# Peptides against a protein of PDB entry 6TME: the designs that were tried, part 73

Target 1, 324 residues: chain A of PDB entry 6TME
Amino acid sequence: NRLKRAYIALQAWKKAFYSDPFNTAANWVGPDVCSYKGVFCAPALDDPSVLVVAGIDLNHADIAGYLPPELGLLTDVALFHVNSNRFCGVIPKSLSKLTLMYEFDVSNNRFVGPFPTVALSWPSLKFLDIRYNDFEGKLPPEIFDKDLDAIFLNNNRFESTIPETIGKSTASVVTFAHNKFSGCIPKTIGQMKNLNEIVFIGNNLSGCLPNEIGSLNNVTVFDASSNGFVGSLPSTLSGLANVEQMDFSYNKFTGFVTDNICKLPKLSNFTFSYNFFNGEAQSCVPGSSQEKQFDDTSNCLQNRPNQKSAKECLPVVSRPVDCS
Target 2, 324 residues: chain A of PDB entry 6TME as posed
Amino acid sequence: NRLKRAYIALQAWKKAFYSDPFNTAANWVGPDVCSYKGVFCAPALDDPSVLVVAGIDLNHADIFGYLPPELGLLTDVALFHVNSNRFCGVIPKSLSKLTLMYEFDVSNNRFVGPFPTVALSWPSLKFLDIRYNDFEGKLPPEIFDKDLDAIFLNNNRFESTIPETIGKSTASVVTFAHNKFSGCIPKTIGQMKNLNEIVFIGNNLSGCLPNEIGSLNNVTVFDASSNGFVGSLPSTLSGLANVEQMDFSYNKFTGFVTDNICKLPKLSNFTFSYNFFNGEAQSCVPGSSQEKQFDDTSNCLQNRPNQKSAKECLPVVSRPVDCS

## One batch from the design tools (peptide; made by RFdiffusion4, then SolubleMPNN)

Design b2_p13_1_s1 (from b2_p13_1, 7 letters changed)
Fold by OpenDDE base, seed 3:
Structure b2_p13_1_s1 (fold): chain B 324 residues (1-324), chain A 13 residues (1-13)
Amino acid sequence: as target 1 above (324 residues)
Amino acid sequence: MFELPLPSYSRDY
């Protein structure tokens, strides 16, 4: 009966294909769904004597189409990987029936609409990859209440503020890059206990960086480039004992880039170009270290190459934002 | 399209 339901679902999906360039679904014929290309069966968790569809992998199939509601019949699917296709429309709410969902990867498609809130209904979800789509609107705060290992949101159309609930996230990797997020980074960010990589690139984020960023002692990648951040870099950034890649470029930062930041023990790349910094420690100067790479281009630094003009600097540097 | 150098958790079957 479970495989019969899977057959109905998969046949409905095949009918929802507009284009299948690699003929991936060519063998999707007949009741033996476990032989279908990209369909993987396993013994059911509740009854090992029953074979069920446990996984879908259609990665890189370049399939154009949509996800029909009949996919909700795939109730045993724990792995759903359909990245790098041309699926459009919305994620069906009927997928709420897939209560075993563990890895959900719909990245690099043409999905639209609001955040797929059906992902919030999956109690065992660990990996959520919805990057490189056209999802829009607000990010639901509840996403960070999930015990996720990775949250990939980059390259979408998400807007509004980053939820304060971010501090509840147990994710090691979170990407916000290339969206339309605005407002400040929540101070609760420092509560992200497992964070290794966080990327804010290319949003409309603003305000001062919260001091609480310095509490992210396990972070190896921190990229806040291409935003509207202002003020000085928090002195608490000296607490980033494991940061390797740090990028603050293309913002409106002012003040002095300190030794305590540039001498971070694991720092390999630190880019703070295209800001309004008016000073830097000698340890921050490009070429000052063989182990570290720095970029101080296009700031308001004296006696450094490729800096902004005094005309461009003076209006900003003379009116620094106080983040205290 | 800019691709972030972050891990992918997609399976390779």
Scores: peptide ipSAE 0.034, ipTM 0.713, DockQ to the pose 0.055
Fold by OpenDDE base, seed 2:
Structure b2_p13_1_s1 (fold): chain B 324 residues (1-324), chain A 13 residues (1-13)
Amino acid sequence: as target 1 above (324 residues)
Amino acid sequence: MFELPLPSYSRDY
């Protein structure tokens, strides 16, 4: 009996709650699990005459607790949304039994440990949101081999390099922001054929930007701010025909910000502040366009306000990094 | 066919 297994799982989960401020699980009593708040039933895919638990939505319930292994009994669940709670511990390996998993949102919780590799076992997964947790260690390369539409990793404790497999990703949105990723952006990034938004904000990324970024024809948002990037901006960035929001602020970039970048046809906001740029085209000057917003603050530019001192600039500008 | 909504990268509350 599939609903009996669901009952066992849900009662085990209720027992794993430390705090339920909104009494969300108050009605989680008795065998009629389809009446439980946040539990959604539907006809089974393999037998339409059988009712099964197909979805969980406990978003914004502020529940403190953990995910018990008995959740692996929810084998018919395709939608698992438990964001904005205070669940702690690790994602149970027993969730590998949820082979219909399509959307997995555990964002804004207190989860810890390595990347939840159980997510890699779900053959039909399309949406993965694990942001705003305390996941740590390396990102498994295999995450980008999956046919995901969105990958939200931001605001965690992930370390090491971005996997070379990133170029295989079919995701439209990928967030790396506010982690501890290091090393260079892989050259394979240019192979991300469906990418619309990519965010690297606030990591320990370094080196030169790969020229292959210019191959991202569909990208509308590219944010690489608050890292350790060096060298000049790639001339190939002129190929970003659809970029609207671009941010390179708070890095160690040098050289000249070219007209070809600032005149990108869809560009609405371009922030390159807090770098060591020593020149910019007239099209890059803040206020030069009514359609575009620029920020050139705290660079090494001549005849511009709010620039770094010569003392700060000279040691960096006189030793440009060659990215060739 | 189910179509996934694609949220922004901002925090959900």
Scores: peptide ipSAE 0.039, ipTM 0.752, DockQ to the pose 0.337
Fold by OpenDDE base, seed 5:
Structure b2_p13_1_s1 (fold): chain B 324 residues (1-324), chain A 13 residues (1-13)
Amino acid sequence: as target 1 above (324 residues)
Amino acid sequence: MFELPLPSYSRDY
């Protein structure tokens, strides 16, 4: 019996709670699991006459505990949302049995260990949110082979390079922010045909920006701030016909910020502060447009306020990195 | 229509 298995799983989970400050699981008593707070039942896909646990929503419950292996008995769960709790430990490999998994949100918890590779086993997964945890190690390249709509990885402890398989991703939103990713952005990034938003904030990324970024015609948000990028901005960025928010601040960029970038048709905010740019087009000057906001603070620009000193600029500007 | 949640850069409480 599927509901009996669900009962076993949910009771094991309740037992794994260390703290339930809102008494969310207070009604998790008895065999009627469909009445449990945060448990949602639906007719089974394979047999509409059978009621099964199809979803879990414990978002914002502030529950402390761990995910026991018995959760693998919830084989009919397609939606698993446990955002903003205090769950710790690892994601159980037994969740591989949840073959209907469609949305997996364990964000804002205290999960640790490597990337939860069990997520790769779910054939129908469309939404993956593991941000705001303590996941560490390498990002498996296979994550981008999956047909995901959204991939939220930000605010973890992921290291190593960004996999070149990123170009295979069909995701509209991908976040890498606030990890420990290093190396260059893969040139394959330009192959992300559905990409709308990508965020690299606050990593250890370096090197030149790949020219292929300019192929991201659908991107509306591109944030590469707070990294170690060098060289000039690619001229191909003029191809970002739909970019609205663009941030290259807090890097080591040099060269000239061109009007072809600053005049992008949908551009609303362009931040290129805290770099070593030594020139900008008039169209890039803050206040030059009513529709666009620019920040050129702390560069090596002449006749602009709040710029770096000549002493700071000279050693960098005089030795520009050639990205060709 | 399914709407994807926007990225968040702050923890929820």
Scores: peptide ipSAE 0.037, ipTM 0.737, DockQ to the pose 0.142
Fold by OpenDDE base, seed 1:
Structure b2_p13_1_s1 (fold): chain B 324 residues (1-324), chain A 13 residues (1-13)
Amino acid sequence: as target 1 above (324 residues)
Amino acid sequence: MFELPLPSYSRDY
């Protein structure tokens, strides 16, 4: 009995709660699991006459506890949303039995350990949100081989390089922000054909930006701020025909910010502050457009306000990194 | 039953 297995799983989970401040699981009593708050039943895909637990929504329940291995008994769950709780520990490997997993949101919790590789085992997964946790170690390259629509990794403890497999991703949104990623952005990034939004904010990324970024025709948001990038902005950025929000602030970029970038047709906000740019086109000057917002603060620009001192600029500007 | 929210980089509480 599928609902009996669900009952066992849900009772084990209730037992694994350390705190339930909103009494979310107060009605988690008895075999009628479909009446449980946050538990959603639907006809089974393989047999419409059978009712199964198809979804969990415990978002914003502030529950403290852990995910017990018995959750692997919820084999019919396709939607698992436990956003904004205080769950700790690791994601159980027993969740590999949830072969229908479609949306997995464990964001804003206290999960630890390496990347939950169990997510790689789900053949139908389309949405993965593990942001705002304490996941650590390397990002498995295989994550980008999956046919995901969204990959939220931000605000974790991931380290090492961004996998070259990123170019294989079909995701429209990918967030790397606020981790410990290092190295260069892979040149394969330009192959992300469905990409709309990508954020690298606040990592240890370095090197030159790959020219292939300019191939991201569908990107609307590109944020590489707060890293260690060097060199000039690629001239190929003129190819970002749909970019609306672009941020390169708080890096070590040098060179000239060109008209071809600042005149991008959909560009609404372009922040390149806190770098070592030594020139900008007139179209890049803040206030030059009513439709575009620019920030050129704290660069090495001449005749602009709020720039770095010559003492700060000279040692960097005089030794530009050649990205060619 | 469920509706996936639009992607956001904001933190939910």
Scores: peptide ipSAE 0.034, ipTM 0.756, DockQ to the pose 0.213

Design b2_p13_1_s2 (from b2_p13_1, 7 letters changed)
Fold by OpenDDE base, seed 4:
Structure b2_p13_1_s2 (fold): chain B 324 residues (1-324), chain A 13 residues (1-13)
Amino acid sequence: as target 1 above (324 residues)
Amino acid sequence: MPTFELPSYSKDY
């Protein structure tokens, strides 16, 4: 019986709670698991006459505990939302049995260990949110081979390079922010056909920006701030016909910020502060447009306020990185 | 297929 298996799983999970401040699991008593708070039942896809546990929503429950291996008995779960809790430990490999997994949100928890490779085993996964945890190590290249709509990885401990497989991703949103990613952005990034929003904030990324970024026709948000990027901005950024929010602040960029970038037709905010740019077009000057907001603070610009000293600029500006 | 709304980039509490 599917509900009997669900009962075993949910009772094992209740036993794995260290703290339940809102008494969320107080009614998790008896065999009627469909009455449990945060447990949602639906007709099974293979037999509409059978009721199964199809979803878990424990968002914002502040529950401390861990995910026991018995959760692998919840084989009919398609929605697993447990964000904003205090769950710790690792994501159980037994969750590979949840073959209907569609949305997996474990964000805002205390999960540790490597990337939860069990997420790669779910053939129908569309939404993956693992942000605001302590996941570490390398991002598996296979994550981008999946037909995901959203991938939230930000605020973790991920290290190493971004996989070149990123170009295979069908995701509309991908966040890398506030990790320890290093190396260059892969040139394959330009192949992300459905990309609307990508965020690289606060990593150890370096090198030149790939010219292929300019192929991201659907991107509305591009944030590469707080990294170690060098060289000039690619001239191909003029291809970002739909970009609204663009941030390159807190890098080591040099060269000239061109009209072709600052005149992008949908550009609302463009921040390029805290770099080593030595020139900007008149269209990039803050206050030059009523429709666009620019920040050129702390560069090496002439006749602009709040710029770096010649002493700070000279060592960098005199040694431009050739990205060709 | 279930429909989801994309969450904010900010931390939720």
Scores: peptide ipSAE 0.041, ipTM 0.752, DockQ to the pose 0.324
Fold by OpenDDE base, seed 1:
Structure b2_p13_1_s2 (fold): chain B 324 residues (1-324), chain A 13 residues (1-13)
Amino acid sequence: as target 1 above (324 residues)
Amino acid sequence: MPTFELPSYSKDY
């Protein structure tokens, strides 16, 4: 009986709660698991006459606890939303039995350990949100071989380089922000044909921006702020026909910010502050447009307010990194 | 039933 297995799983999970401040699991009593708060039943896909647990929603429950291995008995769950809790430990490998997993949101918890490779075992996964946790180590390159719509990795402890497989991703949104990623952005990034939003904020990324970023014609948000990027902005950024929000602030960029970038047709906000740019086109000047906002603060620009001193600029500007 | 979570760069806690 599928509901009997679900009962065993849910009772094991209730037992794994250290704190339930909103008494979310107070009604988790008896065999009628479909009446449990945050448990959603539906007809089974393989037999519409059988009722199964198809979804879990415990979002914003502030529950402290862990995910017990018995959750692997929830084999009919397609939606697993447990964000904004205090769950700790690791994602159980037994969740590999949840072959219908479509949306997996464990964001804003206290999960630890390596990337939850069990997520790679789910053939139908479309949404992966593991942000705001303590996941660490390398990002497995296979994550980008999956047909995901959204990949939220931000605010973790991920390290190493961004996999070159990123170019295979079909995701519309990918967040790397606030991790420990290092190295260059892979040139394969330009192959992300469905990409709308990508954020690299607050990593240890370095080197030159790849020219292939300019191939991201569907991107509306591109944020590479708070990294160690060097060299000039690629001239190919003129290809970002749909970019609305662009941020390169808090890097080590040099050279000239061109008209071709600042005149992008959908550009609403372009922040390039806290770099070492030594020139900008008139179209890049803050206040030059009513439709566009620019921030050129703390660069090496002449005749602009709030710039770095010549003493700070000269050592960097006199030794430009050639990205060619 | 739960629904698809909209893209966001933050979550509340």
Scores: peptide ipSAE 0.039, ipTM 0.754, DockQ to the pose 0.228; fails the geometry check
Fold by OpenDDE base, seed 2:
Structure b2_p13_1_s2 (fold): chain B 324 residues (1-324), chain A 13 residues (1-13)
Amino acid sequence: as target 1 above (324 residues)
Amino acid sequence: MPTFELPSYSKDY
């Protein structure tokens, strides 16, 4: 009996709650699991005459606890939304039995340990949100072999390099922000076919930007701020015909910011502050356009306000990194 | 049909 298995799972989970400040699980009593708050039943895909637990929504419940292994009995669940709670521990490997998993949101919790590789076992997964946790270690390359529409990884403890498999991703949105990623952006990034938004904010990324970024024709948001990037901006960035928001601030970029970048047709905001740029085109100057916002603060620009001292600039500008 | 949240850089509850 599928609902009996669901009852066992949900009662095990209720016992794994340390705090339920809104009494969300107060009605989690008796065999009628379809009446439980945050539990959604639907006809089974294999037998429409059978009612099954198809979804869990406990978003914003502030529940403290852990995910017990008995959750692997919820084999009919396609939607699992438990964001904005205080769940801790690891994602149970027993969730590999949830072969219908389509949307998995565990964001805004206290999960720890490595990347939840159980998510890679779900054949139909389209949405993965694990942001705002304490997940650590390497990002598995296989995440980008999944047919995901969105990948939210921001605000974790992930380290190591961005996998070269990123070029295989079909995701429209990918967030790496506020982790510990290091190394270069892979050249394979230019192969991302459906990319609209990518953010690298607040990592330990370094090296030159790959020229292949200019192949991202559908990108509307590109944020590489707060890293260790060096060299000049790639001339191929002139190919970003749909970019609206672009941020390169808080890096170690050098060279000249060209008018081919600042005149991008859909560009609304371009921030390149807190670098070592030694020149900019007139089209990049803040206030040069009513339609575009620019920030050139804290560079090595001549005749501009709020620039770095000659003492700070000279050691960097006199030794430009060649990205050829 | 999947429902997606927009990218966020601040934790919300």
Scores: peptide ipSAE 0.038, ipTM 0.736, DockQ to the pose 0.175
Fold by OpenDDE base, seed 5:
Structure b2_p13_1_s2 (fold): chain B 324 residues (1-324), chain A 13 residues (1-13)
Amino acid sequence: as target 1 above (324 residues)
Amino acid sequence: MPTFELPSYSKDY
């Protein structure tokens, strides 16, 4: 019965293909769905004597098509990896029936519409990759109430603010890069106790960095480049004991880049270029360390190469934003 | 620890 439902689903999906350049679904013929390329069967969790479709891997198949509602018949699927295709349309609500969903990767496709709220219905979801699509609108706050290990949202059309619920996230990796997120980073960010990597690159984020970033003791990558952030770097950034990669480039930061930041014990790369910093500690100077790379380009620093003109600096540096 | 794929700046085609 389960494999018959899977057959119906997979045949409906094959019919929903507009192009299959690598003939990936060429062998998707007949009832033996476990022989289908990119279809993986395993013993059912509730009955080990029953073989079920447990995974789909169509990564890099360049398939053009859509996800038909019949995919909701794949009720035993825990792994759904279909990245690097040309699937379009929306994620079917019928996928709510895939209650075992553990990893969902639809990245690098042509999916559109709002955030796929069906992902919120999966109780066991650990990995969510929806990057490199055309998803739009608001990020549901409830995404961060889920016990996810990774949340990839980058390269979409998401708008509005980052939800304050971010502080509830147990994810080690979260990417917001290359969206249209706006507003401030929530102060609750410091509550992300498991966070290793967070990327905000290329959004419309603004305001001051919250002091609570300094509570991210396990963060190894913090990239806030290409935004509209203002004010000074929080002194609490000295608390980032494990940060290796830190990027604040292409913002509107002002003030002094402190010794306490540049001497962070694990810091390997610190980019603070293309801002309005008016001073830096000697430890922040590019070439001051053999173990650390710094970029201070295009700031308002005295006696440094490749700085902004006094004409560009004066109107910003003379009116620093107070973040207190 | 499982390593996750780092974000890219461009789509793969």
Scores: peptide ipSAE 0.033, ipTM 0.711, DockQ to the pose 0.111

